# Peptides against a protein of PDB entry 2FGR: the designs that were tried, part 225

Target 1, 331 residues: chain A of PDB entry 2FGR
Amino acid sequence: SSVTLFGIVDTNVAYVNKDAAGDSRYGLGTSGASTSRLGLRGTEDLGGGLKAGFWLEGEIFGDDGNASGFNFKRRSTVSLSGNFGEVRLGRDLVPTSQKLTSYDLFSATGIGPFMGFRNWAAGQGADDNGIRANNLISYYTPNFGGFNAGFGYAFDEKQTIGTADSVGRYIGGYVAYDNGPLSASLGLAQQKTAVGGLATDRDEITLGASYNFGVAKLSGLLQQTKFKRDIGGDIKTNSYMLGASAPVGGVGEVKLQYALYDQKAIDSKAHQITLGYVHNLSKRTALYGNLAFLKNKDASTLGLQAKGVYAGGVQAGESQTGVQVGIRHAF

## One batch from the design tools (peptide; made by RFdiffusion4, then SolubleMPNN)

Design b2_p24_1_s3 (from b2_p24_1, 8 letters changed)
Fold by OpenDDE base, seed 5:
Structure b2_p24_1_s3 (fold): chain B 331 residues (1-331), chain A 24 residues (1-24)
Amino acid sequence: as target 1 above (331 residues)
Amino acid sequence: TTTTDPAEVAAAFARYVPLALALL
């Protein structure tokens, strides 16, 4: 058996020009290019092509030294893997988010990421963003001629919120084609939650595609999220993303990404544009900068996710500009 | 040819800034 300690420490200076009061926020933030993490993982060869695995991973907050504590909420899995693929037991990325966030050029981190994987409805479940689940069983196929899939089910364990009795139940999966420069995927998920103490289904459909031209990569996402409420009608959001990245000078990467969030329940759109640059000082250390602009229309109150500085909303119809400049170190 | 010049990459992206601003 082998045990590997691994991690990332990513810390930045961040600025946003508006908070919920209209005031600027600035300071030391975390996870601008990659989520800061500490983890343990290992494998055991069981013979016959079967392997056991474990993975324990928690988020690191380098700005405050994890003042709220440390946990393995990023991943806490045991697995069996072989020629059949991989089965995982425990808290992890749900299969849909694990696959479909791979099309986000900002890796679901910092002020630039696709924000479609969100709690759009004030859902009372802990994971109503559709990113992770507790009590998760997942299966991932091998890659067969480019084709691959992943499926997951999370038990609610009779978790109740108000009159909702199945909170935290997840069912979902993806099908994908990954061959050379092309990647394309379809993901479907349903999660049971509560909104206002009432049972609510969070339905999600996501399409993703990317193509690597060598000189540049294009990536796109199309998502629909619906919080289906028994009372008050559906909270529907259509989210769109298009991004491009290119290598620069053999040591850098530039990224440009646009996203649109069409929030149907409030008839309001938000537009996000982000320019990012990563400069690799080594295989493990990088400098980075992100510049993001978020324009809310009408009743939209979305904020950029400057973790450790400000990740809240803004006033309705307000625009927010964000900057992050930081260091990422992997070990 | 992979554009290795940061200025050429920046200029290539700058061509889409007006379009991105017009979509906003």
Scores: peptide ipSAE 0.006, ipTM 0.336, DockQ to the pose 0.012
Fold by OpenDDE base, seed 2:
Structure b2_p24_1_s3 (fold): chain B 331 residues (1-331), chain A 24 residues (1-24)
Amino acid sequence: as target 1 above (331 residues)
Amino acid sequence: TTTTDPAEVAAAFARYVPLALALL
């Protein structure tokens, strides 16, 4: 058996020009280009093409030294893998987020990412953003002729909130085609949660595609999220993303990404545009800068996710500008 | 990711079904 210690420390200076009071926020932030993490992983060859695996990964907060503690909430899996693919047991990315966030050029991290994977409805479940689940069983197929798929089920373990039962139950999966420069995927998920102590289904459909032209990559997402409530009607958001990335000077990458969040329950849109640059000092160390603009319309109150500085909303109809400049180190 | 024949994937999975059933 082999055990690998691995991690990322990503820390930045961040600024946002508006918070919920209209004031600027600035300071030391975390995870601007990649989520800071510490992990242990290993594999054992069991013969016959079968392998056992484990993966334990927690988030690092380099600004406060993990003042809220350390845990393995990023991933805590045991697995079997072989020619049949991989089965995983334990907390992980749900199959839909694992695949469909791969089209986000900002890697679901910092002020630039696609924010569609969100709790749009004040859901009371721990993972109502549709990113991870507890008590998860996942299966991932091999790639066969470009085709691949992933499926997952998370047990609710009779978790209740108010009158809602089955809270934290997840069912979902994706189908994909990944061949050379082309990637395309369709994901479907349902998670049971509560809103206001009442049973609510979080339904998600996501389409993603990307093409690598060598000189540049294009990527796109189309998503619908619905929190289906028995009382008060559905909270629906349609989210759209289009991004481009290009290598610069053999050591850099430039990224430009636009997203639109059409929040149907409040008849309000938010527009996000982000310019990012990564400069590789080595295979392990990079400098980065992100510049993001978020324009809320009407009743929209979305904020940029400047983690460790400010990740809250703004006043309705207000615009926010964010900057991150940081160092990413991988070990 | 190694491209595998769907038939080889199905056959590989089928070999572990008896073990999975014996653990249930």
Scores: peptide ipSAE 0.006, ipTM 0.374, DockQ to the pose 0.038
Fold by OpenDDE base, seed 3:
Structure b2_p24_1_s3 (fold): chain B 331 residues (1-331), chain A 24 residues (1-24)
Amino acid sequence: as target 1 above (331 residues)
Amino acid sequence: TTTTDPAEVAAAFARYVPLALALL
C-alpha cells in the first residue's frame, strides 16, 4: 500500500473595481490559478489487476489560515479499480463536471473560469451549481481506443426543503472521445432541488471539445441549464465558451477565454473575457497574473470570483474588472 | 493512456460485477 500527502498553496493579491455597493475591493485572495488544497491519497494492490484506493481532499484558505475550519468537501472517496475502470463511493466531483470542466482553460478557478456550472435560480440545495454531490456512487470506464464514459448517482436520503422531498438526488453521465490532440464530450445531468420551498429539477446539458495544435490549444463549451419549477416557469441559462492557450518561451503559458451567459428568465446577457499568464519558476512553483472583464447587461448581476477578496454580485447592468497576481506552489 | 482491448475490459468487468454487486 502507498499513502501520498499532496497539496497546492495558491495565494494572490486581488482587485475588483466594483462590489454590490459599487465600491472597489482589494486584498489577499486564494486559489487564482489552482484551488488551494490539502489531500491524502493511497492505493492497495489486491492482486489480479484489482486495486483499492482512497482519496481525501479539502480546500485551503491561505489568507485566513482556514478560520472556518478544514473538511474533505472537495473529495472523500473509497474506490475499486481495474481493467473494468473505477467505481468510487463518497463525495466527489459529479461525472459531468469532472469531464466537462476539463475544457475550461482556467481550471474552474479564479476570476477567469467558465461560470456556467452555477446555481442560476437561487436553488436551496447545497450543490445546486452541478459541481459536486454528497452520497455519490460514480463509475468511470477505461479508455477504449479514445471512447470513454462516466456515470454517477447521488442519493437524496429523503432530504427535505419546504415541500421538496428528494433534495440532493443526482443522476448524470458523459460520453467522450479522447484520442491524440482531440477531445470531445457530451454530458447530461439532472439534480433534484428546491426553489422557494418547492420541488425543482436542475437539468443540464453540456457539449465540450478541444484540439491541441501543438503551438496552441483551442477549447469550447456549449451548456444549457434549466431549473424546472412547478410554479413560475423554467429558469433557463445558455452558456457559451471559447478559449485558446499557447506555450510561451518554454516556461510560460498564455490563456485567453471568452464566455457568454444568456440568462433567459431575466432576458439578460453577461460577457466575460479573461487574459491569463502563468510563469513556471520550477516544476512546483509558478507566478501568475489574471485580468478579467465581466460586462453585465440589463438585469444581470454576475460577479467575478475573486475568492478571499470579493466573490459577490454587482449592481444590475454594471461591469466589473478584476486582477489577480499570485504564487502557486504544489507539493 | 494504455488502450485496453474492449474484450479484455468486458471480461474484467464480468469477473468483478458479482463482487461489485455483493458490495452494493
Scores: peptide ipSAE 0.007, ipTM 0.371, DockQ to the pose 0.039
Fold by OpenDDE base, seed 4:
Structure b2_p24_1_s3 (fold): chain B 331 residues (1-331), chain A 24 residues (1-24)
Amino acid sequence: as target 1 above (331 residues)
Amino acid sequence: TTTTDPAEVAAAFARYVPLALALL
């Protein structure tokens, strides 16, 4: 058996030029290059190629010392693994987000990430961003000559909001091909939620691909999220991402990522462009900088996610510029 | 995830059928 304590402390100075009032925000923020975390994990060999595992992981907020407390909401799983793959019981990334966020060159955090995994409809469920679920059973296959898959189901446990009686139910999965420089995957998910106290289905389709040319990596995402409502029509968003990364001087990485969020329910688009740089001081410590520009059109109010400084929206049709400069340390 | 042949994966599942049946 083994037990490993692990973590990341990622803290930055962040600036955004506009909040919801049109004012600038600046200060100390968290999780600009990687989500700050503390975790415990371990494995037990049960023989015959079977292993038991546990994983307990919570978010760290280095700006306030976790003043709101600590929990294992990032992951709290027990697992069995072997030549059949891995079965997990407990709160985790849902299989679709676990796979499809791997194409985000900004690691699904800071001011630069793909923001498609979002609650687009004011869904009242706790995980209506499609990233994690409570009461989750997950299965992950081995890799079969490049082919792999993951599946998940989360129980609603009769959670109700208004007239919705199945809130928090998730079903979803992905199929993928991961071989050498190529990765490609298709994810499908449905979550049960509520909007305005009425039962709503959050349907998600995501296609991701990346190719590593050695000198640079290209990555892309295509996503449709649809909150299906019996009254008031569907809230549909089409999200697109294209990114490139390249190694610099053997110790650095430069990243450029563009995203488009076509918000059909408000007939409004948002454009995000982010330049990032990571400088590795060691295997565990890096300096980083991010520069992001978000252009909202028409009724769009999207904001950059400068966690610990400002993660809210802006005024409709307003543009936001964000900067993060920080330190990431892994242990 | 391990890299594994589909037949080896099927065989791996088959090894746990007796355990699954004993838990039912």
Scores: peptide ipSAE 0.005, ipTM 0.383, DockQ to the pose 0.036

Design b2_p24_1_s4 (from b2_p24_1 with F1E N5D V11A V15E A16M F24I)
Fold by OpenDDE base, seed 4:
Structure b2_p24_1_s4 (fold): chain B 331 residues (1-331), chain A 24 residues (1-24)
Amino acid sequence: as target 1 above (331 residues)
Amino acid sequence: ETTTDPAVVAAAFAEMVPLALSLI
């Protein structure tokens, strides 16, 4: 058996020009290029091509030293793997988010990421962003001729909110083709939640694709999220992303990403544009900078996720500019 | 990730069908 301690400490100076009051916020933030984490993982060879695994991972907050505590809410899995693929038991990324966030050039963190994986409807479930689940069983296929898939089911364990009796139930999966420079995936998920104490289905459809031209990578996402409510009608958001990245001088990467969030329930759009740069000082240490602009229209109140500084909304129809400059260290 | 024969993947799916059906 093997046990590996691993982590990332990512800390930045961040600024946003507007909060919910219209005031600027600045300070020390976390997770601007990669989510800061501490983890333990290991494997055991059981013979015959079968392996057992464990993975325990929690978020690190380098700005306050984890003043709110530490937990393994990022991942807490035991697994079996072999020629059949991998089965995982425990809290993890749901298969849909694990695959479809891989097309986000900002690694689903900081002020630049695709924000489509969100609670769009004031859902009362703890994971109504569609990113992770408790009580999760996941299966991942091997890659065969470029084709791969992942499936997951999370038990609700009779979690109730108001009249909703199946809160936290997840079912979902993806199919993908990953071959050389090409990646493409389709993900489908349904999560049971509550909105206003009433049963609500969070349906998600996501299409992702990327192509690496060597000199640049293109990446895209198309997503529909729909909170189906028995009363008050559906809350639907169509989210779109297009990004490009390119290597710079053998030690750097520049990234540009655009996203559009078409929030149908409020007939309002938000536009996000982010420029990022990463400078590798080594295999383990990088400097980075992100510049993001978020334009809300009409009733849209979206805010950039400057974790540790400000991650709230803004006033309706207001624009927000964000900056992060930081250090990422991996161990 | 291991590259595997599609037939092995298909067999693994077939073995999971009873489990999937028991969860419906």
Scores: peptide ipSAE 0.007, ipTM 0.383, DockQ to the pose 0.034
Fold by OpenDDE base, seed 3:
Structure b2_p24_1_s4 (fold): chain B 331 residues (1-331), chain A 24 residues (1-24)
Amino acid sequence: as target 1 above (331 residues)
Amino acid sequence: ETTTDPAVVAAAFAEMVPLALSLI
């Protein structure tokens, strides 16, 4: 058996030029290149190729010392694995987000990530961003000739909000091909939630692909998120991402990523462009800088996620510029 | 990453897909 303590402390100085009032915000922020975390994990060999596993992981907020407390909301799983793949029980990334966020060159964190995995509809469920679920059972296949898949189901446990009676139920999965420099995946998910106290289905379809040319990597995402409401019509967002990364001088990585969020229910688009650089001081410690531009059009109010400084929206049609400069340490 | 026999994984996948589809 093994037990491993692991973590990341990632802290930055961040600036955004506009908040919801039109004022600038600056200060000490967290999780600019990687989400800050503390975790415990381990495995036990049961013989015959069967292994038991556990994983407990929580977010660290280095700017306030976890003033709101510590929890294992990132992952809290027990698992069995072997030649059949892996079965996981407990809160985790849902299979669709587990796979399809791997195409985000900003690792789903800081001011640069793909923001398609979002609550687009003021959904009242705790996980209406489609990233994680409570009460989750997941299965992941092995890789076979490049092909792999993952499936998940989360129980609602009769959670109610207003007249909605199945809040938090998730079903979803992906199919993928991962071979050498190529990765491609298709994900489908449905989550039950509430909007305005009424039952709502959050449907998601995501296509992702990447290719590593050695000198550079290209990555892309195509996503549709649809909150299906019985009253007031559907809230649909089409999200697109294209990114490139390249190694620099054997010690650095440069990243450029563009995203478009076409918010159909408000006939409004947002454009995000982010330049990032990571400088490795060692295998465990890096300096980083991110520069992001978010251009809202018409009724769009999206904000950059400068966690610990400002992660709210802006005024309708306003553009936001964000900067993060920080230290990432892994242990 | 363990490369498993494609036939064993395909069989496990074929059992899980109908179950997942029945829950939609």
Scores: peptide ipSAE 0.007, ipTM 0.367, DockQ to the pose 0.031
Fold by OpenDDE base, seed 5:
Structure b2_p24_1_s4 (fold): chain B 331 residues (1-331), chain A 24 residues (1-24)
Amino acid sequence: as target 1 above (331 residues)
Amino acid sequence: ETTTDPAVVAAAFAEMVPLALSLI
């Protein structure tokens, strides 16, 4: 058996030019290039090609020293793996988010990420962003000539909110093709939640693809999220992303990503453009900078996720500019 | 190893751009 302690500390200076009041915010933020984390993981060989595993991972907030506490809400799994793939029990990324966020060139982190994996409907469930689930069973296939898949089910455990009695139930999965420079995936998920104390289904479909040309990588996402409410009609968002990255001078990476969020329930679009640069000082330490522009139209109030500084919305139709400059260290 | 022609992949991405734009 082995136990590995691992982590990332990523802390930045962040600025956003507008908050919900129209005021600027600035300070120390966290997780600008990678989510800061502390984790333990290990494996045990059980013989016959079977392995047991565990993974415990929590978020670190380097700006305040985890003033709100530490937990293993990032991942808390036990697993069995072998030639059949991997079965996991416990809180984790749901299979859909685990696969489809891999096409985000900003790694679902900082002010630059694809924000499609969101609670679009004021859902009252803890994980209505479609990223993680409690009480999750997941299965991941091996890679078969490029083809792979993942499936998951999370129990609601009779969690109730208002009249909703199945809150936190997840079912979902993906199919993918990963071969050399090409990756492509389709993900489908449904999560039970509540909106206004009423049962609501969060349906998600996501297409992702990427290709690495060596000199540059292209990546794209196409997502529809739909909160199906019994009363008040559906809250639908179509989200689109296109990104490019390129290595710079053997030590750097430049990233450019565009996203569009078409919020159908409010007939309002938001446009996000992010330029990022990562400079590798070593295999473990990097400097980074991100510059993001978020243009809300009409009733859209989206804000950039400058974690630790400001992650709230802005006034309807307002545009926000964000900057992060930071250090990422992995251990 | 099926070497996917970079031109075919670029074309597939280029076909997704009009589809994404038509959904805008």
Scores: peptide ipSAE 0.007, ipTM 0.384, DockQ to the pose 0.013
Fold by OpenDDE base, seed 1:
Structure b2_p24_1_s4 (fold): chain B 331 residues (1-331), chain A 24 residues (1-24)
Amino acid sequence: as target 1 above (331 residues)
Amino acid sequence: ETTTDPAVVAAAFAEMVPLALSLI
């Protein structure tokens, strides 16, 4: 049996030129290159190729010292693994987000990430961004000649919101091909939620691919999210991402990522472009900088996610520029 | 080192785009 304490402390100075009032925001933010976290994990060899595992992980907010408390909402799983793959019980990333966020060159955090994994419809469920679920059972296959898959089901436990009776039920999975420099994946998910107190299905389809040329990596995402409401019609968003990364001087990495969010219910687009740089001072410590530009069109009000400083929207049709400069330390 | 031909990668991306567009 082994127990490992691990974590990341990532803290930055962040600036956004516009909030919902049109004013600039600046201060100390968190999680600009990697989500800050504290975790405990361990494994036990049970013999015969079977292993037990546990994983407990919570988010760290280094700007306020976790003033709202600490929890294991990032992951709280027990698992069995072996030649059959891995079964997990407990709150985790849903299989679709776990696989498809791996194509995001900004690690699903800071001002640069792909924002497609979002609550697009004011869904009343706690996890209507499609990232995690409570009461989750998940299974991950081994890699078979490049082919792999993951599946998950989360129980609603008869959670109700308004007239919705199955809130928090998730079903989803992915199929993937991971061989050498190539990765490609298709993910499908449905989550039951409520919008305006009415039952709503959050359907998600995501296609991801990446290729590592050694000198550079290309990565792409294509996603549709659809909140299917019993009353008031569908809220659909098509999200597109294309990114490139390259090593710099053996100690750095430069990243460029573009995303388009086509918000069909408001006939409005948002364009995001982000330039990032990571400078490794060691294997465990890095400096980083992110520069992001978000252009809303028409009725779009999207904001960059400068966690700890400003993560709200802007006025309709307004553009926002964000900067983060920070330190990431892993232990 | 399986040097995957850049053309095979481009083809894989090119095949995925129509499929994804047909699903959108």
Scores: peptide ipSAE 0.007, ipTM 0.358, DockQ to the pose 0.014

